# Peptides against a protein of PDB entry 3ZOQ: the designs that were tried, part 147

Target 1, 223 residues: chain A of PDB entry 3ZOQ
Amino acid sequence: QLLQDSWWNQLKEEFEKPYYQELREMLKREYAEQTIYPDSRDIFNALHYTSYDDVKVVILGQDPYHGPGQAQGLSFSVKPGVKQPPSLKNIFLELQQDIGCSIPNHGSLVSWAKQGVLLLNTVLTVRRGQANSHKGKGWERLTDRIIDVLSERERPVIFILWGRHAQMKKERIDTSKHFIIESTHPSPFSARNGFFGSRPFSRANAYLEKMGEAPIDWCIKDL

## One batch from the design tools (peptide; made by RFdiffusion4, then SolubleMPNN)

Design b2_p24_2_s1 (from b2_p24_2, 12 letters changed)
Fold by OpenDDE base, seed 4:
Structure b2_p24_2_s1 (fold): chain B 223 residues (1-223), chain A 24 residues (1-24)
Amino acid sequence: as target 1 above (223 residues)
Amino acid sequence: LREELEDTSFPSEEELERAREELE
């Protein structure tokens, strides 16, 4: 399926560029010869669930989970039935402490995406068992453009930037128009250094309310 | 696998051309 018209209008020029054509050819080979995640149909799920115009919040990740059945094309999210990865568990712990949500019995963040939370990884594919295996292959150029066109949008966006990798994108964001929420990464190795207690969910909703927009229902129902 | 390669989330050249024509 093609991207929604709103994203297509913003990104169509990128798809015609040589770097993207090379990326596309690389991906075709990778999916044919290797086990690649997520499923090829799910690569752009973040853009499928959240149109350009409907983006309220952006949460940046690095690259997809590299284990079987985990990645579903949304940053930090895992398919139902999959054990919650440590970082995601910490996200739910912070969610509980921040706004009182119960910890769900699954790890799917699709409900966030459908409400306007763009769950974008900077790299959108990965080889099984090989984190960052598709780093530097062209995804970063496309996802940088995604950040750029959102930054250029008149309607304000809230960017949640966990960890240094995501925070490196701050220079691309017009902070005169858009809001940034920063903390350490939810990883067990960094969460206690600032992520816990950062209250990104209530802070994001506070910004949305100030802008006259509906807040995100961050609480996730059990399946 | 072949089906997944042909029905991917990223656009093919043919889809790109069609989309351009439809937007004009």
Scores: peptide ipSAE 0.011, ipTM 0.445, DockQ to the pose 0.016
Fold by OpenDDE base, seed 5:
Structure b2_p24_2_s1 (fold): chain B 223 residues (1-223), chain A 24 residues (1-24)
Amino acid sequence: as target 1 above (223 residues)
Amino acid sequence: LREELEDTSFPSEEELERAREELE
């Protein structure tokens, strides 16, 4: 699974570094000996769907869903036919209240990714049933670099940072060029403390329009 | 996706129930 040229040009040096080589070797063992999500072909789906130059919005997640058939290499997104996780349900509820979109009958956010929404987890793999099992293994260094090269880009990016984990990346973002939308996490434990009513979708589109960019069609069609 | 484990607000059961109701 080769990356698009635009991302390769930005990240090629990382792939030659020892940390990534060690990560890759670890992943080879993990995928051979354990059930790892997402499918190895889907690890870099966020970068596959959204090129470096086409990124308009970034939504950061922590790590993939660890249940069967759920993760598809995009933060918060689940494959069609999979029950929507609670946080994703709340995202769709806010989407409905924010801009009037219907709640889709599936949880795939691929349509967002194809429009320039980088759905990036900070950790890109996980063992079945073991949340954060691949934390601290090297992914964070790569994904930090992804944030860095986007921050260094002259063309503005909108970063949507839900919750503390995502907001910790704010220090890496040049706010003189880029926009940040912050709120509590969509999790049922925190959504009522600020996520609901935060209207991140309309706010993101407002920034895009101000920059002369096409807005995101956030509404997701049923399958 | 694990923000609930790091939430320092320590949401009450009532808050969780309200959240569940909104999901229905």
Scores: peptide ipSAE 0.025, ipTM 0.615, DockQ to the pose 0.098
Fold by OpenDDE base, seed 3:
Structure b2_p24_2_s1 (fold): chain B 223 residues (1-223), chain A 24 residues (1-24)
Amino acid sequence: as target 1 above (223 residues)
Amino acid sequence: LREELEDTSFPSEEELERAREELE
């Protein structure tokens, strides 16, 4: 898949910087020597599905799922046929409680991405079975730039920030133009402390409508 | 990004797996 020109124009200078070149070389070694997720063709799926101009909502994750066949380059999303991880199950529970959607029989959030929901992890790769193994290798600088260029965009964006890691990015967001929805993380360890009942989906749509934009169809059809 | 995606020296996991199978 080819990256949309709109993102290329926003990020092209980053790809020429030393940090990204070093990241690229590191990734080449990692993919050659280790099992790395997602597939290298899927690393930038979030940007492939949602162009810079089409972003309506951003949902930040940390890094990809590290199990076989799970990660598909979208935060919290898993490929069809893959068992839904606990956090994703809780996301769907909140979705059901918030706006009445049924629980889908799969965990793919591609339908959200196609509607303008940027499902962005701050780190875009991971070693099999080793969570956060690619933390601090350069991805964070690129994804910070992604947040920055969205913050600088005149057309408003809604940022959904679940948990402390995502919320640390709040300082990069111009809240005079953009809206932030914050709660605890959907993880079983934190969901009952604020995520459940936070109603991020209806709140996001309310803001979209206020801005004169079409709301997101958050309900996911069975495959 | 575009260069990286087109770079044959950056094989996918699937491509690496196929290569490993051929060496067995």
Scores: peptide ipSAE 0.018, ipTM 0.439, DockQ to the pose 0.022
Fold by OpenDDE base, seed 2:
Structure b2_p24_2_s1 (fold): chain B 223 residues (1-223), chain A 24 residues (1-24)
Amino acid sequence: as target 1 above (223 residues)
Amino acid sequence: LREELEDTSFPSEEELERAREELE
């Protein structure tokens, strides 16, 4: 996929590296031989919706949902008409408690992405029904670079790091410039241990306002 | 719990694996 110029300028060197070429070849085979999610055209949706310069907030996920019609290239987000996964339900519960938003009747977070919330998975593809099937194939190196170039950006970014996996990326973030919001993961297995009540949405907006930027409208309207 | 395993959003690989083991 072709990226926006702002991301291309930041990542073009990665695409020339052997690891990415190997990843690309692997993906070609995978998409040809297996059912892979998301659609190949949607792999870089996070970067398509949110340019490098427009990133205000980053929310890190692990890898895409592996069920039919779910993944849309955005972390935690599902296409309209798709049942909200448990973690996403908890995200909306926290959203409601945090800033009073109604629970939307769908799970699409595109409205966040369009406002500068980079909904980035560390791994950008997955085989149908096989969680983490594309782990360790090269995506992590690219997405690490995405985090790195954002960390290197002069304009501050807010990183929301839910759970240990995301928090492992903290070492890549220059906390002298950027803000980090950490809590347990919204998963039912961990949400009650810190995610609920963490108020990441209001906290993110507080940082944005402190920086003189427009806050995110986190509330999602029904479709 | 079964429904939860359909979600790829787990706090860690260890927890995901633990959840799967608990279902077996």
Scores: peptide ipSAE 0.024, ipTM 0.607, DockQ to the pose 0.186; fails the geometry check

Design b2_p24_2_s2 (from b2_p24_2, 16 letters changed)
Fold by OpenDDE base, seed 2:
Structure b2_p24_2_s2 (fold): chain B 223 residues (1-223), chain A 24 residues (1-24)
Amino acid sequence: as target 1 above (223 residues)
Amino acid sequence: LLEEAQDTSFPSDEELAKMKELLA
């Protein structure tokens, strides 16, 4: 079954609801009148790269990077050739300290996505230069449903929740079936308050191994 | 450099009306 089919079966009812229709109409206007990120073709990259059935790990972000050429539809990820944002740089620093991975020469996390790491932002679009400009416009309801259908899945999922905003989603996760890894956010403002040393990558793999699943190869190769 | 795949834009009204898969 195609990746598209698995998510469509889980989310098709949402796309028929008025809130999503209104969101889509809003987005059509926004993309026509302003510069919106990511590219409209990349909005659902997280779902394209990681099917519903293949999700092993979820990493929640807030909203896309709002600078030119940065966002690629995956939380924390940037397109090749783009300077690594501070939070992403800290993610790679923790990755190096946690499991010994080298710092890659790019910021694309597509290799994680292809292995079953759902890199989901709670809001999937943003205006250029205006962080959180599409907050409260309907994306949160859809992405909450994504979390819900994963929580309802019988096969366990590991949720990595960095920072308070992501951790607010904890109440939607059935912890009798699923695992949660929490720490402060990787941003420079908060990383030294708990993110560094949290070892989310090795801990995630430990859970996967306990479940009898293949671990994630978190190390990212140079392009 | 490895190239990354790009998906389609968010569904058109026509696509939704035809009940096509959102991510197709």
Scores: peptide ipSAE 0.019, ipTM 0.514, DockQ to the pose 0.018; fails the geometry check
Fold by OpenDDE base, seed 1:
Structure b2_p24_2_s2 (fold): chain B 223 residues (1-223), chain A 24 residues (1-24)
Amino acid sequence: as target 1 above (223 residues)
Amino acid sequence: LLEEAQDTSFPSDEELAKMKELLA
């Protein structure tokens, strides 16, 4: 399901810029010559599921999963039937400890996206088996603009920034208006150094309630 | 899981137009 959104009004000028045209040409070649993830139809799923006006929370990832059938255009999320990657497993562990949700039998975060959680990667495509292979090709400029227009929005947003890469985007966020939740990354290499126990889900909901907005139902039902 | 079928034409002008329609 796609929601009505106003992202085009926010981003239309970017698509006409030379950097994006170059990115487009690169992607045409990449998809023709290589196995690229996610499916081209899913690249902008984060924007499809969560309109500009409906964004309540942003969770930043780096780039898509690079294995077969994994990426679905949402940060940290995997298609149903796909084994949960280690970072996602840790996200669900923290979710359970934070607010008592059961661990779902799948890894799709679409239910979050539909509630206003923008699951945005900074780079939106990747070559099979080659993490960060599309880094520095133009996606970062577009996704930086996405962060910028959200920062400029009058209605406050909650930004969840796991790890150093995501936290580097903090300089683009008006912290006088928007709320930031920071911790180490959910990766097994860093989760025990601050991610576990950070309680981002309850903290996000507490802030939403303070703003008079409906909280996110973070618990994910089995399929 | 199996690899997904890919659109070798993406991103095309048609895809951008579709995006405009969906995101407007």
Scores: peptide ipSAE 0.022, ipTM 0.524, DockQ to the pose 0.020
Fold by OpenDDE base, seed 3:
Structure b2_p24_2_s2 (fold): chain B 223 residues (1-223), chain A 24 residues (1-24)
Amino acid sequence: as target 1 above (223 residues)
Amino acid sequence: LLEEAQDTSFPSDEELAKMKELLA
């Protein structure tokens, strides 16, 4: 599927640059020779579900889940029927404590994406069982550009930056126009050091309401 | 939740050309 026109207008120049062509050729080899996640047709799902103009909130991840059937092209999200990873479980725990949502029986965040939550990883592919295996191959330059064009957008965006990796992107965000919600990562190794109790969901909705926009329905229905 | 089937996520040369035409 083609990218939505709004994203194409913002990113078309990137796809013609040498770095992206090299990345594309690398990915063709990787997908042909190894098991790569997500499915090649799902790599840009974050952009497919959430157009450039419809972005209200951005949640940054690092790279996709590297286990079978997990990654679906959305940060932190897993396909229905897949066991919720520890970080995602903690996200739902905070969601419950923050705004009272029940914990869903699946881990798909597609409902967030459809409402304007851009679930973007900085690296969009990974080899099976090898975390960060596609780090430094060109994705970061493209996803930096995604952050840049959102930062340049006149209509404000809310950036949720969990952990140090995501927070490193703060320098690319015009804080005079956009809002940033920062905390420790939802990982079991860091969640108790600031993620729990950070209330990112209610805070995001408070910003949206202040801007006169509809809040996100963060509650996820069971399947 | 319904997810639409998609072709390759990175645009082919032909797809790039078509998109340029649609935006022109």
Scores: peptide ipSAE 0.019, ipTM 0.493, DockQ to the pose 0.016
Fold by OpenDDE base, seed 4:
Structure b2_p24_2_s2 (fold): chain B 223 residues (1-223), chain A 24 residues (1-24)
Amino acid sequence: as target 1 above (223 residues)
Amino acid sequence: LLEEAQDTSFPSDEELAKMKELLA
């Protein structure tokens, strides 16, 4: 029996469904037999840091970083002390150009999560060194439900959708009620094709201000 | 670099234990 929280109320039915039970069994085997990221305690960090009711912004990623010590259960985020991955470096470059923030000496986006930025990957686990290895195993159904219940929420949400993978989720979002910010992915392979100059941070805050909500302090302090 | 400090926005050990039950 899980403790009651805002996410539990939204997702409890999913955890009882066969697909999730199968996913659970798969994960038990994977964590026992393979090196899986993130740590099992960190899988749901996005939901832990940002309650259902407190979500202001959603940033969708694909799956966790698959290198040692990188993933911390938040999309694009890496643990302090970990070298910033290329996509994250580009995110910080855009952040600097968009709203003037300095580039932090670490890659943790926990400060965003604590302010209501849901940093959600569509797949929440990965095998070491094997990108997308847990694709199609059940996570997508759960994370689709997360998007759905947010879309159904009366209080508007801002969805930041970088790249085609994230943008494929747009069909699940009620655009009459919620706001979408789209651009190419921050990856070095795509950033110059539209991510740079997209100004997602100022645009997100502009929407928040229009809704009468406090803007996100996107600037990240050094640790 | 400082390690991330746990605060009210991070789940307690008890909450983490309950979440573990989803995978145990």
Scores: peptide ipSAE 0.018, ipTM 0.482, DockQ to the pose 0.020; fails the geometry check

Design b2_p24_2_s3 (from b2_p24_2, 15 letters changed)
Fold by OpenDDE base, seed 2:
Structure b2_p24_2_s3 (fold): chain B 223 residues (1-223), chain A 24 residues (1-24)
Amino acid sequence: as target 1 above (223 residues)
Amino acid sequence: MLAEAEDTSFPSDEELAAAKEALA
């Protein structure tokens, strides 16, 4: 499935580069020989749900969930009916404490994506049961370009950078135009060290309001 | 191992070719 025109215009040159062709051939082999997540049709869901022009907020993840039926091509998000992973549970706990949203009965963040929250992983595929198995295979170069073209955009973007991995991308973001919200990662191993109480949702909306943009409705309805 | 169908979300060679034609 072709990318939306707005993303295609920004990324078309990347798809012709040798690194992406090598990545594509690798992925063809991986999907043929291994169980890879997400579904191949869902790899670019973040770009499908949120056009280049519609991006208001970026939330960076590392790589997809590697369990059956979990990954849906959106950072931190899981398909409906899937148990919420610990990091996602902590995200919803912070959401509740920050702006009073109820914890949803599912883990799908599609409603955020549809409002302009780009839920981007730096690596867009993973082998079943093998976290970071597709690290260093070419995805990072593409996703770096995604960050770059957003950074180059005149209309401001809010980057939410949870943990050191996401924060390493700060050097690619023009902070004269764009806003950064940083904290520790929502993982149980780090959430108590700064993620809880960081109030990323209200802070993001405060920036949007200052820009004259509509805030994100972060509250997720039950299914 | 359910081989996920070849309909990869990244542009196919055919889609890339079609896009090149549309840009030309």
Scores: peptide ipSAE 0.010, ipTM 0.437, DockQ to the pose 0.016
Fold by OpenDDE base, seed 3:
Structure b2_p24_2_s3 (fold): chain B 223 residues (1-223), chain A 24 residues (1-24)
Amino acid sequence: as target 1 above (223 residues)
Amino acid sequence: MLAEAEDTSFPSDEELAAAKEALA
């Protein structure tokens, strides 16, 4: 199966462009010759779980986790049974302090995705053990287009932009229609400089309520 | 364990053609 109709209508022209064809050919070689994450079937999980029309919130990441079994095609998320990475642990700490959620016994954010939280990395693949190895190969152009078509949408979106990399995308977002939540990155190297106490979850829900939309249930149940 | 999407991540030329036809 292909992308959901709502995303297909927004992105179909991109898949015909030379840059994407080159990216596709590169990925075919990479997956054949190297260990690439996530699984090739999971690359677009963010779009699979959250349709274009159902997007309420966007959380931007950089690129997938590069360790075995970690990446599941969702920014910051790890498959159940995988140890929570430091940034994700800090996300859950802020979640607990912000709205009182318990720390889950796993790191899967699929429940957010199913509620309209687009967990999008700007680069959607990575070589095992080599962070940013697929930077500049074409993903950024596609994911920029994803941001653009969301920015063009009449129904408002909430963009959560943690750290400088995500914040560089702010220039692509029509802030007259859409809401931005910015802070430092949840990484241990930056979390204490503004991420902790930023309360992105309650702030996002406050915007949703103002829009007359159902809030996100950010609390994640144990598996 | 929560199920992940089973869809093909990036469409083939044939799949793209089929999708275009289905949307027509």
Scores: peptide ipSAE 0.010, ipTM 0.460, DockQ to the pose 0.016
Fold by OpenDDE base, seed 1:
Structure b2_p24_2_s3 (fold): chain B 223 residues (1-223), chain A 24 residues (1-24)
Amino acid sequence: as target 1 above (223 residues)
Amino acid sequence: MLAEAEDTSFPSDEELAAAKEALA
């Protein structure tokens, strides 16, 4: 199977729907004719690293990085050896101030994903150099379903919603069961307006502790 | 890439090949 059984059970019906078939056909053309990120085999890495049942925390991004070698199918994350984008640098600055973690020498968030942090973009592909080029092509419907099935889960989830785009998804989240952490986006354009000092990492762990779950080790080791 | 290559949670070569075939 392309997806883990837990995600397949939640999403299998989406893949048979016309919108997804149209998306798939669009993607086939785009990957054939254009440079698209991430690599086609990496599109669903967020779901591969973090099963439906293992999700503890969700961090929503918009769409993948559109530069060469950057996107790895995880929101805000970049492959090892890739320069940390400005937003990611600010994430690590807040991480340091929040819980004292050292700033890693790379930008891979795989260690978070492996602990149950679903690093989900709302749009899962992008054309090189063209941010949001695949907006409105069908990804949002699939990723909305991902949010929905997590919201429907009995076991609580923590949603970290940075910026307006992510916060627009709050309406899909049952806040009677799930926890929301909101702030401005880590982008240099917005980070000083509320992201810095928001302490999302310690707050997430505080909720996990209240739930009787193991906290996330947010500190990332150097490579 | 190095961290991902050693990660047991990373999709297998077979899964990656299947994903690529399905999408491109």
Scores: peptide ipSAE 0.012, ipTM 0.445, DockQ to the pose 0.022
Fold by OpenDDE base, seed 4:
Structure b2_p24_2_s3 (fold): chain B 223 residues (1-223), chain A 24 residues (1-24)
Amino acid sequence: as target 1 above (223 residues)
Amino acid sequence: MLAEAEDTSFPSDEELAAAKEALA
Protein backbone atom coordinates (compact mmCIF):
# COMPACT_ATOMS: atom_id res chain seq x y z
CA GLN B 1 0.00 0.00 0.00
CA LEU B 2 1.07 3.58 -0.67
CA LEU B 3 0.12 5.04 2.70
CA GLN B 4 1.07 4.07 6.21
CA ASP B 5 -1.31 1.60 7.78
CA SER B 6 -2.92 4.19 10.04
CA TRP B 7 -3.86 6.44 7.12
CA TRP B 8 -4.71 3.54 4.84
CA ASN B 9 -7.25 2.27 7.33
CA GLN B 10 -8.88 5.70 7.39
CA LEU B 11 -8.77 6.45 3.66
CA LYS B 12 -8.81 3.11 1.79
CA GLU B 13 -12.51 3.45 0.98
CA GLU B 14 -11.92 6.84 -0.64
CA PHE B 15 -9.40 5.40 -3.07
CA GLU B 16 -12.00 2.94 -4.33
CA LYS B 17 -14.58 5.66 -5.03
CA PRO B 18 -15.25 6.87 -8.57
CA TYR B 19 -14.21 10.45 -7.84
CA TYR B 20 -10.73 9.35 -6.81
CA GLN B 21 -10.37 7.04 -9.78
CA GLU B 22 -11.31 9.93 -12.03
CA LEU B 23 -8.84 12.15 -10.20
CA ARG B 24 -6.14 9.53 -10.62
CA GLU B 25 -6.79 9.23 -14.34
CA MET B 26 -6.74 13.00 -14.67
CA LEU B 27 -3.44 13.17 -12.80
CA LYS B 28 -1.92 10.49 -15.02
CA ARG B 29 -2.72 12.63 -18.05
CA GLU B 30 -1.56 15.83 -16.38
CA TYR B 31 1.79 14.39 -15.27
CA ALA B 32 2.32 12.87 -18.71
CA GLU B 33 1.45 15.97 -20.70
CA GLN B 34 2.43 18.88 -18.44
CA THR B 35 4.76 19.86 -15.64
CA ILE B 36 2.90 19.14 -12.42
CA TYR B 37 4.04 19.84 -8.87
CA PRO B 38 4.99 18.34 -6.58
CA ASP B 39 6.75 15.29 -7.98
CA SER B 40 4.21 12.48 -8.13
CA ARG B 41 6.06 10.55 -5.44
CA ASP B 42 5.79 13.56 -3.10
CA ILE B 43 2.03 14.16 -3.39
CA PHE B 44 1.25 12.41 -0.12
CA ASN B 45 4.32 13.51 1.83
CA ALA B 46 2.16 15.10 4.51
CA LEU B 47 0.60 11.71 5.22
CA HIS B 48 3.94 9.93 4.93
CA TYR B 49 5.69 12.15 7.47
CA THR B 50 2.77 12.31 9.89
CA SER B 51 0.74 9.17 10.55
CA TYR B 52 -2.93 9.38 11.42
CA ASP B 53 -2.20 8.43 15.00
CA ASP B 54 0.70 10.86 15.35
CA VAL B 55 -1.18 13.98 14.23
CA LYS B 56 -1.08 16.61 16.95
CA VAL B 57 -1.52 19.75 14.87
CA VAL B 58 -2.96 20.40 11.41
CA ILE B 59 -1.94 23.36 9.30
CA LEU B 60 -4.07 23.72 6.20
CA GLY B 61 -2.81 25.18 2.96
CA GLN B 62 -4.58 25.69 -0.34
CA ASP B 63 -2.48 24.10 -3.09
CA PRO B 64 1.21 23.45 -3.75
CA TYR B 65 3.70 26.06 -4.85
CA HIS B 66 3.69 26.12 -8.64
CA GLY B 67 7.32 27.09 -9.28
CA PRO B 68 10.16 24.72 -10.15
CA GLY B 69 11.58 22.76 -7.24
CA GLN B 70 9.40 24.47 -4.63
CA ALA B 71 6.62 22.09 -3.65
CA GLN B 72 7.55 19.43 -1.14
CA GLY B 73 4.15 17.85 -0.63
CA LEU B 74 3.79 19.78 2.63
CA SER B 75 1.73 22.94 3.05
CA PHE B 76 3.85 26.11 3.10
CA SER B 77 7.05 24.06 3.02
CA VAL B 78 9.73 24.29 0.34
CA LYS B 79 12.64 22.01 -0.39
CA PRO B 80 16.03 22.98 1.00
CA GLY B 81 17.88 25.40 -1.22
CA VAL B 82 14.65 27.01 -2.40
CA LYS B 83 14.07 30.67 -1.64
CA GLN B 84 11.48 31.08 1.08
CA PRO B 85 8.16 32.24 -0.36
CA PRO B 86 6.65 35.41 1.13
CA SER B 87 4.04 33.59 3.19
CA LEU B 88 6.67 31.27 4.62
CA LYS B 89 8.90 34.21 5.49
CA ASN B 90 6.01 35.69 7.42
CA ILE B 91 5.41 32.37 9.17
CA PHE B 92 9.01 32.43 10.34
CA LEU B 93 8.73 36.06 11.40
CA GLU B 94 5.73 35.19 13.53
CA LEU B 95 7.58 32.15 14.86
CA GLN B 96 10.44 34.39 15.92
CA GLN B 97 8.15 36.93 17.54
CA ASP B 98 5.97 34.29 19.17
CA ILE B 99 8.53 31.97 20.74
CA GLY B 100 11.93 33.42 19.88
CA CYS B 101 13.03 30.96 17.20
CA SER B 102 15.73 32.04 14.79
CA ILE B 103 14.84 32.36 11.12
CA PRO B 104 16.13 29.21 9.44
CA ASN B 105 18.35 29.34 6.37
CA HIS B 106 15.92 27.05 4.50
CA GLY B 107 12.18 26.60 4.10
CA SER B 108 11.69 22.92 4.92
CA LEU B 109 9.04 22.23 7.54
CA VAL B 110 9.80 18.50 7.65
CA SER B 111 10.89 18.83 11.27
CA TRP B 112 7.35 19.93 12.14
CA ALA B 113 5.83 17.08 10.15
CA LYS B 114 8.00 14.54 11.97
CA GLN B 115 6.69 15.84 15.28
CA GLY B 116 3.03 15.41 14.36
CA VAL B 117 2.25 18.61 12.45
CA LEU B 118 0.17 17.56 9.46
CA LEU B 119 1.03 20.08 6.76
CA LEU B 120 -1.94 19.44 4.52
CA ASN B 121 -2.96 21.29 1.37
CA THR B 122 -6.60 20.97 0.38
CA VAL B 123 -5.46 20.45 -3.22
CA LEU B 124 -2.38 18.29 -3.54
CA THR B 125 -1.20 19.06 -7.09
CA VAL B 126 -0.80 22.05 -9.38
CA ARG B 127 0.32 22.83 -12.92
CA ARG B 128 3.52 24.78 -13.29
CA GLY B 129 2.80 28.48 -13.11
CA GLN B 130 -0.94 27.96 -12.74
CA ALA B 131 -2.14 28.38 -9.18
CA ASN B 132 -5.30 26.45 -8.35
CA SER B 133 -5.24 24.70 -11.74
CA HIS B 134 -6.27 21.43 -10.08
CA LYS B 135 -8.98 22.98 -7.92
CA GLY B 136 -12.29 21.15 -8.09
CA LYS B 137 -10.81 17.98 -9.58
CA GLY B 138 -11.37 15.69 -6.60
CA TRP B 139 -8.59 16.51 -4.13
CA GLU B 140 -10.90 18.56 -1.95
CA ARG B 141 -13.13 15.55 -1.40
CA LEU B 142 -10.21 13.43 -0.26
CA THR B 143 -8.73 16.15 1.94
CA ASP B 144 -12.15 16.85 3.41
CA ARG B 145 -12.23 13.18 4.35
CA ILE B 146 -8.81 13.56 5.97
CA ILE B 147 -10.20 16.40 8.07
CA ASP B 148 -13.30 14.36 8.85
CA VAL B 149 -11.43 11.29 10.08
CA LEU B 150 -9.21 13.49 12.22
CA SER B 151 -12.27 15.22 13.61
CA GLU B 152 -13.73 11.81 14.43
CA ARG B 153 -10.56 10.74 16.24
CA GLU B 154 -10.91 10.52 20.00
CA ARG B 155 -7.50 12.01 20.70
CA PRO B 156 -7.82 15.78 20.26
CA VAL B 157 -6.19 17.66 17.39
CA ILE B 158 -5.23 21.31 17.08
CA PHE B 159 -6.25 22.89 13.78
CA ILE B 160 -4.42 26.02 12.72
CA LEU B 161 -6.61 27.77 10.16
CA TRP B 162 -4.94 30.70 8.43
CA GLY B 163 -7.21 32.69 6.17
CA ARG B 164 -10.72 32.19 4.84
CA HIS B 165 -10.02 29.12 2.73
CA ALA B 166 -8.76 27.12 5.68
CA GLN B 167 -11.38 28.58 8.01
CA MET B 168 -14.13 27.28 5.74
CA LYS B 169 -13.14 23.81 6.93
CA LYS B 170 -14.06 24.67 10.52
CA GLU B 171 -17.58 23.38 9.94
CA ARG B 172 -16.11 19.88 9.52
CA ILE B 173 -14.27 20.00 12.85
CA ASP B 174 -15.86 18.92 16.11
CA THR B 175 -14.96 21.95 18.21
CA SER B 176 -16.24 20.24 21.33
CA LYS B 177 -13.28 17.88 21.08
CA HIS B 178 -10.67 19.66 18.96
CA PHE B 179 -8.99 23.04 19.24
CA ILE B 180 -9.00 25.76 16.60
CA ILE B 181 -6.46 28.52 16.15
CA GLU B 182 -7.64 31.08 13.59
CA SER B 183 -6.06 34.16 12.09
CA THR B 184 -5.62 35.93 8.79
CA HIS B 185 -3.36 34.29 6.24
CA PRO B 186 0.43 34.76 6.47
CA SER B 187 0.41 36.22 2.94
CA PRO B 188 1.90 39.71 2.68
CA PHE B 189 -1.57 40.85 1.64
CA SER B 190 -3.18 39.76 4.91
CA ALA B 191 -0.50 39.09 7.53
CA ARG B 192 -0.67 42.57 9.08
CA ASN B 193 -4.41 42.21 9.52
CA GLY B 194 -4.15 39.57 12.21
CA PHE B 195 -1.58 36.89 11.43
CA PHE B 196 1.27 38.80 13.01
CA GLY B 197 0.81 38.69 16.74
CA SER B 198 -1.60 35.73 16.55
CA ARG B 199 1.04 33.53 18.25
CA PRO B 200 -0.19 30.24 16.81
CA PHE B 201 2.90 28.30 17.89
CA SER B 202 2.79 29.11 21.58
CA ARG B 203 -0.98 28.69 21.58
CA ALA B 204 -0.71 25.28 19.95
CA ASN B 205 1.84 24.20 22.52
CA ALA B 206 -0.34 25.50 25.33
CA TYR B 207 -3.15 23.26 24.11
CA LEU B 208 -0.80 20.29 23.78
CA GLU B 209 0.46 20.78 27.32
CA LYS B 210 -3.11 21.05 28.59
CA MET B 211 -3.82 17.69 26.95
CA GLY B 212 -0.73 16.15 28.53
CA GLU B 213 1.04 15.94 25.17
CA ALA B 214 4.59 16.87 24.38
CA PRO B 215 4.80 20.32 22.81
CA ILE B 216 6.10 20.85 19.31
CA ASP B 217 9.63 22.07 18.93
CA TRP B 218 8.79 24.68 16.34
CA CYS B 219 12.32 26.00 16.06
CA ILE B 220 13.94 24.86 12.83
CA LYS B 221 17.65 24.20 12.70
CA ASP B 222 19.77 25.43 9.86
CA LEU B 223 20.96 22.95 7.29
CA MET A 1 14.69 10.75 -1.38
CA LEU A 2 14.91 14.18 0.19
CA ALA A 3 17.79 14.74 2.57
CA GLU A 4 15.24 14.92 5.36
CA ALA A 5 13.69 11.65 4.21
CA GLU A 6 16.43 9.49 5.68
CA ASP A 7 13.94 8.71 8.39
CA THR A 8 12.00 5.60 9.32
CA SER A 9 8.73 7.51 8.99
CA PHE A 10 9.29 8.29 5.33
CA PRO A 11 8.25 5.84 2.62
CA SER A 12 10.78 3.45 1.17
CA ASP A 13 12.25 3.83 -2.29
CA GLU A 14 9.97 1.03 -3.39
CA GLU A 15 6.91 2.86 -2.11
CA LEU A 16 8.03 6.05 -3.80
CA ALA A 17 8.59 4.22 -7.06
CA ALA A 18 5.17 2.66 -6.82
CA ALA A 19 3.63 6.06 -6.14
CA LYS A 20 5.32 7.54 -9.18
CA GLU A 21 4.19 4.67 -11.37
CA ALA A 22 0.64 4.89 -10.10
CA LEU A 23 0.35 8.56 -11.00
CA ALA A 24 2.52 8.70 -14.16
Scores: peptide ipSAE 0.009, ipTM 0.433, DockQ to the pose 0.021

